# Ledger of designs, part 76: peptides against a protein of PDB entry 3J47

Target 1, 121 residues: chain A of PDB entry 3J47
Amino acid sequence: IRLTNQLKSLKGLQSKLKDVVEYLDKVINKELPINHTILGKLQDVFNLLPNLGTPDDDEIDVENHDRINISNNLQKALTVKTNDELMVIYISNLVRSIIAFDDLIENKIQNKKIQEQRVKD
Target 2, 69 residues: chain B of PDB entry 3J47
Amino acid sequence: YEEKEESNLAATKSMVKIAEQYSKRIEEEKELTEEELKTRYVGRQDPKKHLSETADETLENNIVSVLTA

## One batch from the design tools (peptide; made by RFdiffusion4, then SolubleMPNN)

Design b2_p18_5_s3
Fold by OpenDDE base, seed 1:
Structure b2_p18_5_s3 (fold): chain B 121 residues (1-121), chain C 69 residues (1-69), chain A 18 residues (1-18)
Amino acid sequence: as target 1 above (121 residues)
Amino acid sequence: as target 2 above (69 residues)
Amino acid sequence: SEAAKELEKYKEEVKKKL
């Protein structure tokens, strides 16, 4: 189930990325105006999938100077936010793991003390 | 695709809420760890056990959050 | 940054138990 959902998400992202590329090409060619809805959806995708930012989006964004920079800045901001959230989750898990480990160590020390007391008796 | 986008939006909102709850849980876990440390000095095992249980619960919640993310 | 500090504190606590 999880793998299937990940694959579906990846396929969806790929399709969306393709659509974005096609749209960007049309915008570059001045055939279509910048669609704010597409940009918003792209931001949502980046927020959900920080690692799926294809390098191709960065290259296309560099050639078209002013308007693309705003989109890239927003995408970057969203990516940073997602990374921060992931970092918080990671740190939280690590902290919990360390606390659990500390408890295990304490239990081991207690067991050792009990065994030493039994040997003295 | 639209359903997944909606699900992802809901998940993101849930993650923000989880992050807030997690921050609070981390603070609670720290308090328990300090109490456990004090109890270790006093030789009373009960507060330490309670701290360990709270830490375990916090860990479980984080694991569930990671699995949901 | 705050999360990193908390992690560091936890690591130090583990080291004290070792």
Scores: peptide ipSAE 0.436, ipTM 0.836, DockQ to the pose 0.018; fails the geometry check
Fold by OpenDDE base, seed 5:
Structure b2_p18_5_s3 (fold): chain B 121 residues (1-121), chain C 69 residues (1-69), chain A 18 residues (1-18)
Amino acid sequence: as target 1 above (121 residues)
Amino acid sequence: as target 2 above (69 residues)
Amino acid sequence: SEAAKELEKYKEEVKKKL
């Protein structure tokens, strides 16, 4: 459910970005007037989104390293954090898998003992 | 889309909580393994089964957490 | 690595019981 919602949100964002690009291209080509209202809303969205596109802001504020999703340069640092979190999850899954295998092995041994007892009876 | 965004935010918060609970889950998994070892010594099957089930549940929760991350 | 070692020990114990 959560993954599906995230995917839907991402798809929606992608569609909106595509529409914006198409609109901007039309404005550049002088096919459509600049819709100030749409641009204002988009600008608000971009302001709420950490600055993905501007190359110059090298100052990745160190504090927000913990949050996975937000912005490209920040996303690189955030990608590192996300990678670390994924690594922890991976290790956890590995440990659980090992425990599960141990249980399976034990069950197999018990089953063999039961079978041997049945053969002796 | 908005509902999904809210769900993603909730998932992120849950991930932080999961990280805190992760240490506890690891300890629970260890306890289960110890119970299996003890059960091997006692020769009783029932405690081992319960331990295995608990370990599986813990694994499932971790997988869900990974998928959310 | 530690978990893998524990798993290996368990396998050895199982082998001894077989």
Scores: peptide ipSAE 0.433, ipTM 0.838, DockQ to the pose 0.011; fails the geometry check
Fold by OpenDDE base, seed 2:
Structure b2_p18_5_s3 (fold): chain B 121 residues (1-121), chain C 69 residues (1-69), chain A 18 residues (1-18)
Amino acid sequence: as target 1 above (121 residues)
Amino acid sequence: as target 2 above (69 residues)
Amino acid sequence: SEAAKELEKYKEEVKKKL
């Protein structure tokens, strides 16, 4: 359910982004007037994107003003961060599994000892 | 779509706490392992059960964190 | 990354417990 919802949201976002790009292209080509409401909403979306712009570690060569490249770099940085978080979660799950396995082994050893004692009695 | 977006927003907020929770979970896992070691030494089942339960809870929290991430 | 370092530490600890 959750994964399906995330996928649906991602697809919806992709569709919206495509529509925005198409709209922006039409505006640039002077085929359609600028809709200020759409631009405002787009700006809000960009502001809600985590400011990955902690300036320090990302040698984002800010030189090339192509706003599209900056957006892509930010998206890439967000993707890397997400991947790192997923990796941490994966390792944590692995560790928990190991602990659970150790407990199972100990329980098995104890059960064997109890059985051996019962056979001696 | 809107419900999923809300869920993703909540997940993102949870991600901010994941680092702190991760450190705490690691410590909890260590404590559980120590209790298991003590239980192996002392032969008491009750501490082992508690350790196992805490490990399971930690695992569940990690799974939820992964699902949120 | 810092997260990767923490993960490595955890793996080492698990390995010591084995």
Scores: peptide ipSAE 0.450, ipTM 0.842, DockQ to the pose 0.021; fails the geometry check
Fold by OpenDDE base, seed 3:
Structure b2_p18_5_s3 (fold): chain B 121 residues (1-121), chain C 69 residues (1-69), chain A 18 residues (1-18)
Amino acid sequence: as target 1 above (121 residues)
Amino acid sequence: as target 2 above (69 residues)
Amino acid sequence: SEAAKELEKYKEEVKKKL
């Protein structure tokens, strides 16, 4: 459910972004007038996003090194954080698998003991 | 879309909590293993089962964390 | 890799107990 919702949101954003790009292309080609309201909202969104390709990209990468990839330059630092999180999840899954195997082994040992008792009877 | 965005934000926050809880989950897993050992020696099946269940819950939480990540 | 090694050790210990 969560993954599906995230995917849907991402798809919606992608569609909207595509529409904006198409609109901008039409404006550049003088086919349509610029919608100032849409552009203003888009600018606001851009300001809320991590700076992509800004000259100070190195400073942004350092500050957000531990965050999940939101945008390109900051995204490298965020990628490192994501990798760390994935590593933790991987280790956790391994540990749980080990515990599950331990339980399986214990069950097998118990079953063997039961069989040995039955043979003695 | 807004509902999904909210869900994603919640998931991200959950991941941070999961990282913190990871250490706790590891400890819970260790406790479960100790209970299994105790059950093997004492013949108390209930503690062993409880440990196994706790380990399973820990695993499930990790899987959910992976899916969230 | 280290976690995998730990899992493998655990499997070996389980095998010894069986």
Scores: peptide ipSAE 0.420, ipTM 0.843, DockQ to the pose 0.013; fails the geometry check

Design b2_p18_5_s4
Fold by OpenDDE base, seed 5:
Structure b2_p18_5_s4 (fold): chain B 121 residues (1-121), chain C 69 residues (1-69), chain A 18 residues (1-18)
Amino acid sequence: as target 1 above (121 residues)
Amino acid sequence: as target 2 above (69 residues)
Amino acid sequence: SEWAKELEKYQEKVLKEL
């Protein structure tokens, strides 16, 4: 059961990661805005993953429990890694957006200067 | 299990490296933005555009790197 | 969330400059 839950969680994480990647690709292509909700949900999943290790009291053989714990730790580590990667991607997209806004501001300032010069002429 | 642990460790190391690269790229982007700001004062449109484009390329590379990791 | 807030602040600054 625990292993199955871990596998399910891993699969869910993998699917979510794929969705995040797809979303990021769309953002890079300016097809969609950054969906902060996806990132938030991913963070929530990561925060909940440590709690998935609560031992249900059933006599699962210590070896299987250790394997499950190791698998959970590994999955948690992978999940944390995935979360970190997604965070980096998110930050990168934000930075790109900021740069784009800066460029827009500059363009606007330049346009204003051009208009002022035209009025003086 | 050991192989998986090793793979996770390698993946974690790779993520750290990506994070460092990202930080560096962010700094490069900031530098480009600063140059654009300087160019605003000089009134030269072309240098600002070039800096913006370079910043965009840096960000794109960061995104691609993160996606590959 | 913090990053989103920072982005929002940046956008607000851009809007003020605009």
Scores: peptide ipSAE 0.488, ipTM 0.841, DockQ to the pose 0.019; fails the geometry check
Fold by OpenDDE base, seed 4:
Structure b2_p18_5_s4 (fold): chain B 121 residues (1-121), chain C 69 residues (1-69), chain A 18 residues (1-18)
Amino acid sequence: as target 1 above (121 residues)
Amino acid sequence: as target 2 above (69 residues)
Amino acid sequence: SEWAKELEKYQEKVLKEL
């Protein structure tokens, strides 16, 4: 049951990651605006993933414990990796937004200067 | 389990590479922003536009890298 | 999400500077 649930969760995560990648590709192609909600949902999924590793007290035989621990460690490592990737994506988007705003500010300043020149003429 | 571990390791390595690429792109973006600042001081519209475009391209590349990662 | 809120705050700051 636990393994099945983990597998199901992993599949769900994989599907979500695929969706995120597809979304990001669309954003890169300027087909869609960056939707922060999708990123937030992805982050929430990742934050929930560690909770899936809490061993419920069921008497699973000692021999499987090491394998389960290894699997959990791997899942944790994957989760950390995914979190890091998400963080990088977030920071990148933030930086892009900052640059875009800087450009917008400059454009606005230029427009104001043009208007001021027109008033002087 | 070993296959999964190997896959995770490969994925982790890929993520590290993406993080490095992202860091580099962020630095490039900062440089572009500095050039924009310089362009603002010089009052040359064309260099500023070019810097903005380069910044956008850098950002796009970063997004693509993150997506690929 | 917390990060989304922070991004929104940043955008708001930029908009105010504009």
Scores: peptide ipSAE 0.489, ipTM 0.844, DockQ to the pose 0.020; fails the geometry check
Fold by OpenDDE base, seed 2:
Structure b2_p18_5_s4 (fold): chain B 121 residues (1-121), chain C 69 residues (1-69), chain A 18 residues (1-18)
Amino acid sequence: as target 1 above (121 residues)
Amino acid sequence: as target 2 above (69 residues)
Amino acid sequence: SEWAKELEKYQEKVLKEL
């Protein structure tokens, strides 16, 4: 299920990226006007998908370059946030594991004591 | 795709909540460990078991959070 | 990957103590 959802998301992203590229090409060629709604949705997608490789939009005009840099900075910030969250989860799992091991050690000690008592007996 | 997006959004919100609850969960886990230590000294098995169970629940929640992340 | 490796090392240490 998770892998299937990831694959579906990737396919959806790929399709969307293709649509965006096609749209941008049409805008560059002055075949279509700039659709602000599409750009907004694209920004939302970039915010949600921090690992989306910077589209090779190498040729975006200087003003767009600054916006791209801002977008990259935001993406970087989101990536850092995600890493921090993953780190917290990892630490939490470690702590739980430690507690579980402590319980196992105590159980082992108790079992040893019971065995020693049986031998005396 | 829409269902997955909704699930991811829900997961992200859950992660934020988990981050807030993480500190609390750590404290709860510590309390359980302390109860286990106390049980070790007193020789009462029941408090230790309860602490272990709470620790396991905390671990499970963290695992779910990681899987969601 | 690095944090995961560290976690694994910690688990191995705990297992050795057990």
Scores: peptide ipSAE 0.447, ipTM 0.839, DockQ to the pose 0.016; fails the geometry check
Fold by OpenDDE base, seed 3:
Structure b2_p18_5_s4 (fold): chain B 121 residues (1-121), chain C 69 residues (1-69), chain A 18 residues (1-18)
Amino acid sequence: as target 1 above (121 residues)
Amino acid sequence: as target 2 above (69 residues)
Amino acid sequence: SEWAKELEKYQEKVLKEL
């Protein structure tokens, strides 16, 4: 469900971007007037997007490091953070699994002892 | 789209919370192991079972965290 | 992906010990 919702959102965004591009092309070709409302919304979206462009700006704003899939440089930093989080989750799962196995082993040993005792009786 | 966005935001918040809860989960896991050890000495199956159940719950939470990530 | 692979390996080890 969550993955499906994410895909739906991405598809919606993609469609909207395509429409914007088509509109911009028409405006450039003087076929349609500029829709100021759409452009304003688009500008707002671009302002919210991390700056994809200039490679050299080391200003990895530390605050956005935690957010996963934003634009290239910021995206790399976010990817690292995501990887670290995933590692922690993995280690946690591993620990839980080890505990579960320990319990299973002990149960198996106990069952064997019970069986051996029954055979002796 | 809005529902999906809300779900993603909730998932992200959950990830942050998972990091905090991780330490608690580790502690719970240790407690379960201690109960198992006690069960080995006392021969009481019930504490061991409880420890196993707690460990399982911890595992489930980790799995949910992975699925959310 | 690497993390997922490592998790899978761990799960396999756990299964073998059971």
Scores: peptide ipSAE 0.486, ipTM 0.851, DockQ to the pose 0.017; fails the geometry check

Design b2_p18_6_s1 (from b2_p18_6, 9 letters changed)
Fold by OpenDDE base, seed 2:
Structure b2_p18_6_s1 (fold): chain B 121 residues (1-121), chain C 69 residues (1-69), chain A 18 residues (1-18)
Amino acid sequence: as target 1 above (121 residues)
Amino acid sequence: as target 2 above (69 residues)
Amino acid sequence: EEELIKAQKEYYDKLLSS
C-alpha cells in the first residue's frame, strides 16, 4: 500500500512536472502568457517536496540568477534536511538491530548454560 | 494522488516528531541495553526481556519512520 | 539489509565463541 501510494505520487509529480515544463516552454516561446497561479503552485510543490531532486532543475539554475537561486537554495536546504532525517532513521534502525542481536546472543548463551546443566544432571 | 499527498504530509509531521523522539529513543535503547547487561550479571530474565521488547519497539518505530520518510 | 544480517550473525557467532 505505501509503496503503491509512493509510486502513484511519483507518477503524479512526474506528470505535473512535465506539464509545468511544457507550460514554461510555451511561455518562453511567447505562445502563452505567464500564469502566476501556476508558478505559485509550483513553488508550493517545490517547498513541500524538498527531496525531489529534480536533477534537471539543478542544471537550469545556472542561467536565471536571482529568483531561481533562492528557490534552488531552499530546495537544497530542504533536501539536506530530508537527508539528515533519513540518516537519523537509518542510524536508529541500526542501533535497534544491534540491540536485538545482543538479546539473541544472550538467549543463546542462556540456552547453552541450560543444556550444560542438563548434561551434568 | 491526494491521499498520497496527505500521507506524505503526515509522514513529514511524523518525521519532525521522530527527530524529537529520536533522542529519547536512543536513551530508551541505552536503558534496555543496560538492563540486559544487568540481567546478564544477575541472571534475571525479566529485565532482559523488557529491554529486548523496548528495543524492538524502538526499532519498529524507527522502521516506520524510515518508511514514512 | 542482507549485509547487516550477515554482520549481525558474525557478531553473534563471535560472542558465542567467547
Scores: peptide ipSAE 0.446, ipTM 0.848, DockQ to the pose 0.015; fails the geometry check
Fold by OpenDDE base, seed 5:
Structure b2_p18_6_s1 (fold): chain B 121 residues (1-121), chain C 69 residues (1-69), chain A 18 residues (1-18)
Amino acid sequence: as target 1 above (121 residues)
Amino acid sequence: as target 2 above (69 residues)
Amino acid sequence: EEELIKAQKEYYDKLLSS
């Protein structure tokens, strides 16, 4: 379910990015006027999805460079967080595996004792 | 897309909760191991079985957490 | 993982030998 939702979100993002590119191309070619409403929605999307580094080839105002840097820093921070979570999961699995192994050893020891007792009998 | 985003948010919150519960789970695992050790010395099988089952449950929860992450 | 399995086996063998 989660993977399917992620895939759906990615597909939606891809479609939206394609639409944005097409719109921007039309604006650059002066086929359409700049729609401020579309730009506002796009900005909202970029604010919500800081990792959407589509380099708009437009005159990257110094403000956009700073935003891109902030976005990159946020992405890096998120990556670090994800790595930490994965490490915790790995350690947890390792600990559980060790415990399960200890239990297996104990079970084998008990079984051996039972067999030895049966032979004496 | 909105449903997926909501699901991802819920999963993230779940991960935070898992991190908080992780320490407790580790302690529970230690207790189970100690009970197994004690059971070895006392010769009673029942406490060892219970400890093993609890350890298995803890492992399963961690695996589910990893798969959800 | 293989090293972990090996360590577990060695531990098990030690427990069985005691």
Scores: peptide ipSAE 0.445, ipTM 0.840, DockQ to the pose 0.013; fails the geometry check
Fold by OpenDDE base, seed 4:
Structure b2_p18_6_s1 (fold): chain B 121 residues (1-121), chain C 69 residues (1-69), chain A 18 residues (1-18)
Amino acid sequence: as target 1 above (121 residues)
Amino acid sequence: as target 2 above (69 residues)
Amino acid sequence: EEELIKAQKEYYDKLLSS
């Protein structure tokens, strides 16, 4: 379920990104005005989905190239954030695993001691 | 898509919290390990078991955090 | 995950040897 939702979100982001690109192309070609609402929504999505990075290209009537760069930077930032989170989780899991092994080792040592005591009795 | 976005947002927030919790969990894990070490020296199974259980719980929480992230 | 398990096992073995 979670993976499916993530995939769906990714697909949605991809679709949205495509739509943004298409919109930007239309704006560049003077076929359509800049839609600030779309840009705002994209920004919101990007903020909500740090990993996917939706380019904020639609926010400012600045040259399309600058908008693309802003979007890319945001996406990169989100990717970094995701990587950091994954790293933290990974380290945490490793630490927990190590602790669990330590406990297992201790249990084994205790079992050996118990066995040795039984032999002495 | 909206549900996934919401889930991702929640996950991201959870990840930040997880990072903080992870730091705390690492400390808790260390404490548990120390208790296990103490239990080894004292020969008391109960403290060692408790430390091990705490470590396991910490590990489980980290795993859940990773899965949630 | 498998590598993690291996690392844990190695750590456990090290602890047991210690």
Scores: peptide ipSAE 0.464, ipTM 0.855, DockQ to the pose 0.017; fails the geometry check
Fold by OpenDDE base, seed 1:
Structure b2_p18_6_s1 (fold): chain B 121 residues (1-121), chain C 69 residues (1-69), chain A 18 residues (1-18)
Amino acid sequence: as target 1 above (121 residues)
Amino acid sequence: as target 2 above (69 residues)
Amino acid sequence: EEELIKAQKEYYDKLLSS
C-alpha cells in the first residue's frame, strides 16, 4: 500500500515535470512569453521541495495554484515531523545503550572484586 | 491522490502514537537506572539486575520501532 | 551506529581501568 502510494505520487510528479519542460521549451523558443508569477512560484516550490515538478501553465486557475502551495507546505511539515520522530528514536536508543553499558561496567567491577577476594584467601 | 493522502494521514497518526509509547518506555528505563544506583549503595545485586533487564527491554522496543519506521 | 558503539566501548574501557 505505501509503495503503491509512493509510486502514484512519483508518477504525478513526473507528469508535472514534463509539463514544466514543455512550457520552458516554448518560452525558450519565444512561442510564449515568460510568466514571472509562475516562475516565482516554481522557485518557492523548489526551495521547499527540491526536484518536485510544479505546473507552470498560464491556464492553471488561481485555485490550482493555491492547492499546489498547500501541498508543498504539507509535504514540508511532514518532512519536519519525520525528522523530529527520527531524532527522538535515535536519542532513545542512545540512552538505552548507555544504561546497558553502565550495567556491564558494574558487573565487571563486581567480578574483579570477587577475584581479588579469592586471591587474598 | 486522495487515497494516498488518507493513507499518509493514517501513517502520521500511527507515528504520533509510537512516539508517545516511546516516551513512556524512556521514563521506565530511567526509573530502572535509579533503582540500580540505589541497589549499588545497599550492596544488593538483585535490584540492579532487575533494572538492567528493564533497560534491555526498552532498548529492544526502540530497535523494533526503528525497524518499523 | 558504528560511532555510537565505539564511544560506548571507549567509555567502558575507561570505567574498567578506573
Scores: peptide ipSAE 0.422, ipTM 0.842, DockQ to the pose 0.015; fails the geometry check

Design b2_p18_6_s2 (from b2_p18_6, 9 letters changed)
Fold by OpenDDE base, seed 3:
Structure b2_p18_6_s2 (fold): chain B 121 residues (1-121), chain C 69 residues (1-69), chain A 18 residues (1-18)
Amino acid sequence: as target 1 above (121 residues)
Amino acid sequence: as target 2 above (69 residues)
Amino acid sequence: EEEKIKALKELYEKLLAS
């Protein structure tokens, strides 16, 4: 059962890898924009991989466990990096919005002053 | 794999640098907004507009840099 | 982002090779 689940997980990973490669090729070719949701899902799958490796199958070569751990650590690092980048972009957009609103408010105030001057004349 | 890990580490360091630059640009934008507020009280509309535009451009460049990194 | 995606691909390749 466990070996079967591991094989299934590996096959799933292989399929996902192929899909990711195909998607990346399309993005590189500018056929499709980068889909952050897909990347997030890929990250989620990697985060679930440690849970799929049940320690009970003693036959998984220690090297494979180490490689899986290295992969998980790298994936975690990549996830953190991606989250940080997204956060920076989000903050930047918020700041731009605030500036735009400030300019709008100023423009409204100016228009009001011009109207008040016209009424006094 | 080691080469890729090193490349990823380098990319991460570059992102940190971009984030620092972004923080500096945000501070510059805030300063520009404060100057615009001061200029509003002085009645100099044109300088305020120019300052606002400069702040927006700075933010745009930061976002482009983050997207390119 | 492209570099991150490449890194993810490499991670998956490592996982498949393990």
Scores: peptide ipSAE 0.528, ipTM 0.848, DockQ to the pose 0.067; fails the geometry check
Fold by OpenDDE base, seed 1:
Structure b2_p18_6_s2 (fold): chain B 121 residues (1-121), chain C 69 residues (1-69), chain A 18 residues (1-18)
Amino acid sequence: as target 1 above (121 residues)
Amino acid sequence: as target 2 above (69 residues)
Amino acid sequence: EEEKIKALKELYEKLLAS
């Protein structure tokens, strides 16, 4: 039963990997935009991988355990990098919005002054 | 594994450089906006408009840099 | 972003190979 569940999980991961490759090909061909939600879901799946390795099977060769740990560390590093980039994008968009609002406020004040001058004439 | 670690390190260094450039561009944009505010009190519209346009251009360059990263 | 997606793909491939 346990081995069968592990095999099923691996097959699921393999199918997901294939879907990611297909999606990447579509993005490269400019057929589809990058979907950040899909990337987020992929990150979530990787964060759940440490829980899929039952720590209790002592017979997993020390080499496999080290490889899994290296993979997890790499995934964590990639997740942090992605979060940092998203933060930079968010801050940039916020700054653009603030500048746009400032210009709108200035235009509104100018229009009001022009209207007041027309009423006096 | 070692090649991947080196690639990740190089990518991280590139991201730090992009972040520094972005921070510098944000500061330049802020300075331009402050000059617009000062010009607004003096009642001269033309300098303020030019400053706003320059700030917008700086922001556009930042977005392109993020999209390229 | 594309480079990040490639890096994620490589990680998944390594996971499948393990």
Scores: peptide ipSAE 0.519, ipTM 0.846, DockQ to the pose 0.066; fails the geometry check
Fold by OpenDDE base, seed 2:
Structure b2_p18_6_s2 (fold): chain B 121 residues (1-121), chain C 69 residues (1-69), chain A 18 residues (1-18)
Amino acid sequence: as target 1 above (121 residues)
Amino acid sequence: as target 2 above (69 residues)
Amino acid sequence: EEEKIKALKELYEKLLAS
């Protein structure tokens, strides 16, 4: 039963991986726009891979464990990099919003001054 | 694995460079905002608007650069 | 972002090969 479930999970992962590769190829070729939601889900899957790759069975060949660990480390590094980039984008958008808000305040002050001048005339 | 590590290191270095450029652009935007504040005291609406627009364009370029990277 | 996508693709390919 456990082995069958593991095989099923592996097959599911393989199918999903193929779909992801196909999607990524389409994005790279500019056939499809980058979907951030899909990218986020892919990141979530990668973050779950370390949890999936801990087979309780010590009998998995050390080489496969090392490959899985290397893959997990790479996935973690890529996830961190992606998070850092998203943070930079977020901060940039925030700064842009602050500047836009400052401009709106200035425009309101100017409009008020113009109205006050019109009332005095 | 070594090739992938090297590629990741190169990508990380490129990201650091982009972050530095972004920081510089943010500082330029702040300077523009300070000039807008000074222009507010002078009562010239047009220079302030121009400064604000320039700041927005700078931010947009930064965002596009980060997204393209 | 495109570089990240490429890196993710490479990671998935390695996972598939494993």
Scores: peptide ipSAE 0.531, ipTM 0.851, DockQ to the pose 0.068; fails the geometry check
Fold by OpenDDE base, seed 5:
Parts: structure tokens; C-alpha cells; sequence
Structure b2_p18_6_s2 (fold): chain B 121 residues (1-121), chain C 69 residues (1-69), chain A 18 residues (1-18)
């Protein structure tokens, strides 16, 4: 039963991975836009991967465990980097929005002055 | 792993370059806002319009940068 | 972002190979 459940989980992960690879290939080929929600879900899956290894299977080759840990650490670092980049983009967009609002306010003030002058004439 | 590290390093360097370009764009946007403020004092509409257009271009470039990031 | 997607893809491929 336990082994069967593990195999089923691995098959599920394999299928998901295949779907992700296919999606990423389509994005790379510019066939589809980047979906941030999908990327976020993929990151969540990677963050859950350390939890999928039941600690009790002592005999999984230390090398594979180290590779998984290295992969997880790398993924975590990539996630942090991605978050930092997203923050920079967010701040940039916010600054642009503020500038656009300032211009809109100025335009509105100018329009009001023009209307007031037209009423005086 | 080493190839990934090198690729990540290259990507990080590219991101730093993008950040520098972004900082420059922000400064250009600030200058446009200052010109708009000056134009308000001078009462000339034309410089203000130009500033607004430049700010819009800066916004567009940021959106493109987000899409390409 | 595209480079990040490529990096993520590579990580998933490594996970699949493991």
C-alpha cells in the first residue's frame, strides 16, 4: 500500500513535470504568454518537494538526497531572486503610475484654467 | 550544477544591468516632472505635454521590461 | 522572466531525472 502510494505520487509528479516542460517550451517559443500563476504554482510544488521525502527511507543513496537538497536550495535561491525581480518591477510600475497621475492632475488643472478663462471672455 | 550557476550568474548580471537602466529611466521621469513643475510656473502648455509623453514612454518601457523579465 | 522560466524548467527536468 505505502509503496503503491509513493509510485502513484511519483507518476503524478512526472505527469505534472511533463506538462510544465511543455508549457515552458510554448512560452519560450512565444506561442503562449507567460502565466505568472502557473509559475507560482510550480514554485509551490518545489517548495513542497522536501516534504515529499519521508525521512525514514534511510537507504536512498546519499548522493540523490544531496542532489535533491542542492536542487531545493537552488530553487529557493531562484525563488528569492524571482521575488526580488518582481518587487523591482512592481516598484517601477508604481513609480510610473505616480508620474502618470501627476500628469493627469496637471492636465486637469490646465483644463480648468482654460475653461475659467473662456467663461471670462 | 556548475552550468546552472554560471547561467544564474549571467542572468543576475543582466538583471543588474536592467536595474541600472531602470534607475536611469526613473531619473529621466523625475526630470520630466520637474520640467512640468517649471512649466506650471511659466504658464506654457507645450513643455508640460512633452513631459507627460516622456513619462508615458517610460511607463511603456517598464511594462515591456516586466513582460521580458 | 524567460531566463527564470528556463531555469525552472531545468530544475524540473533534474527532478524528473532523479
Amino acid sequence: as target 1 above (121 residues)
Amino acid sequence: as target 2 above (69 residues)
Amino acid sequence: EEEKIKALKELYEKLLAS
Scores: peptide ipSAE 0.524, ipTM 0.850, DockQ to the pose 0.066; fails the geometry check

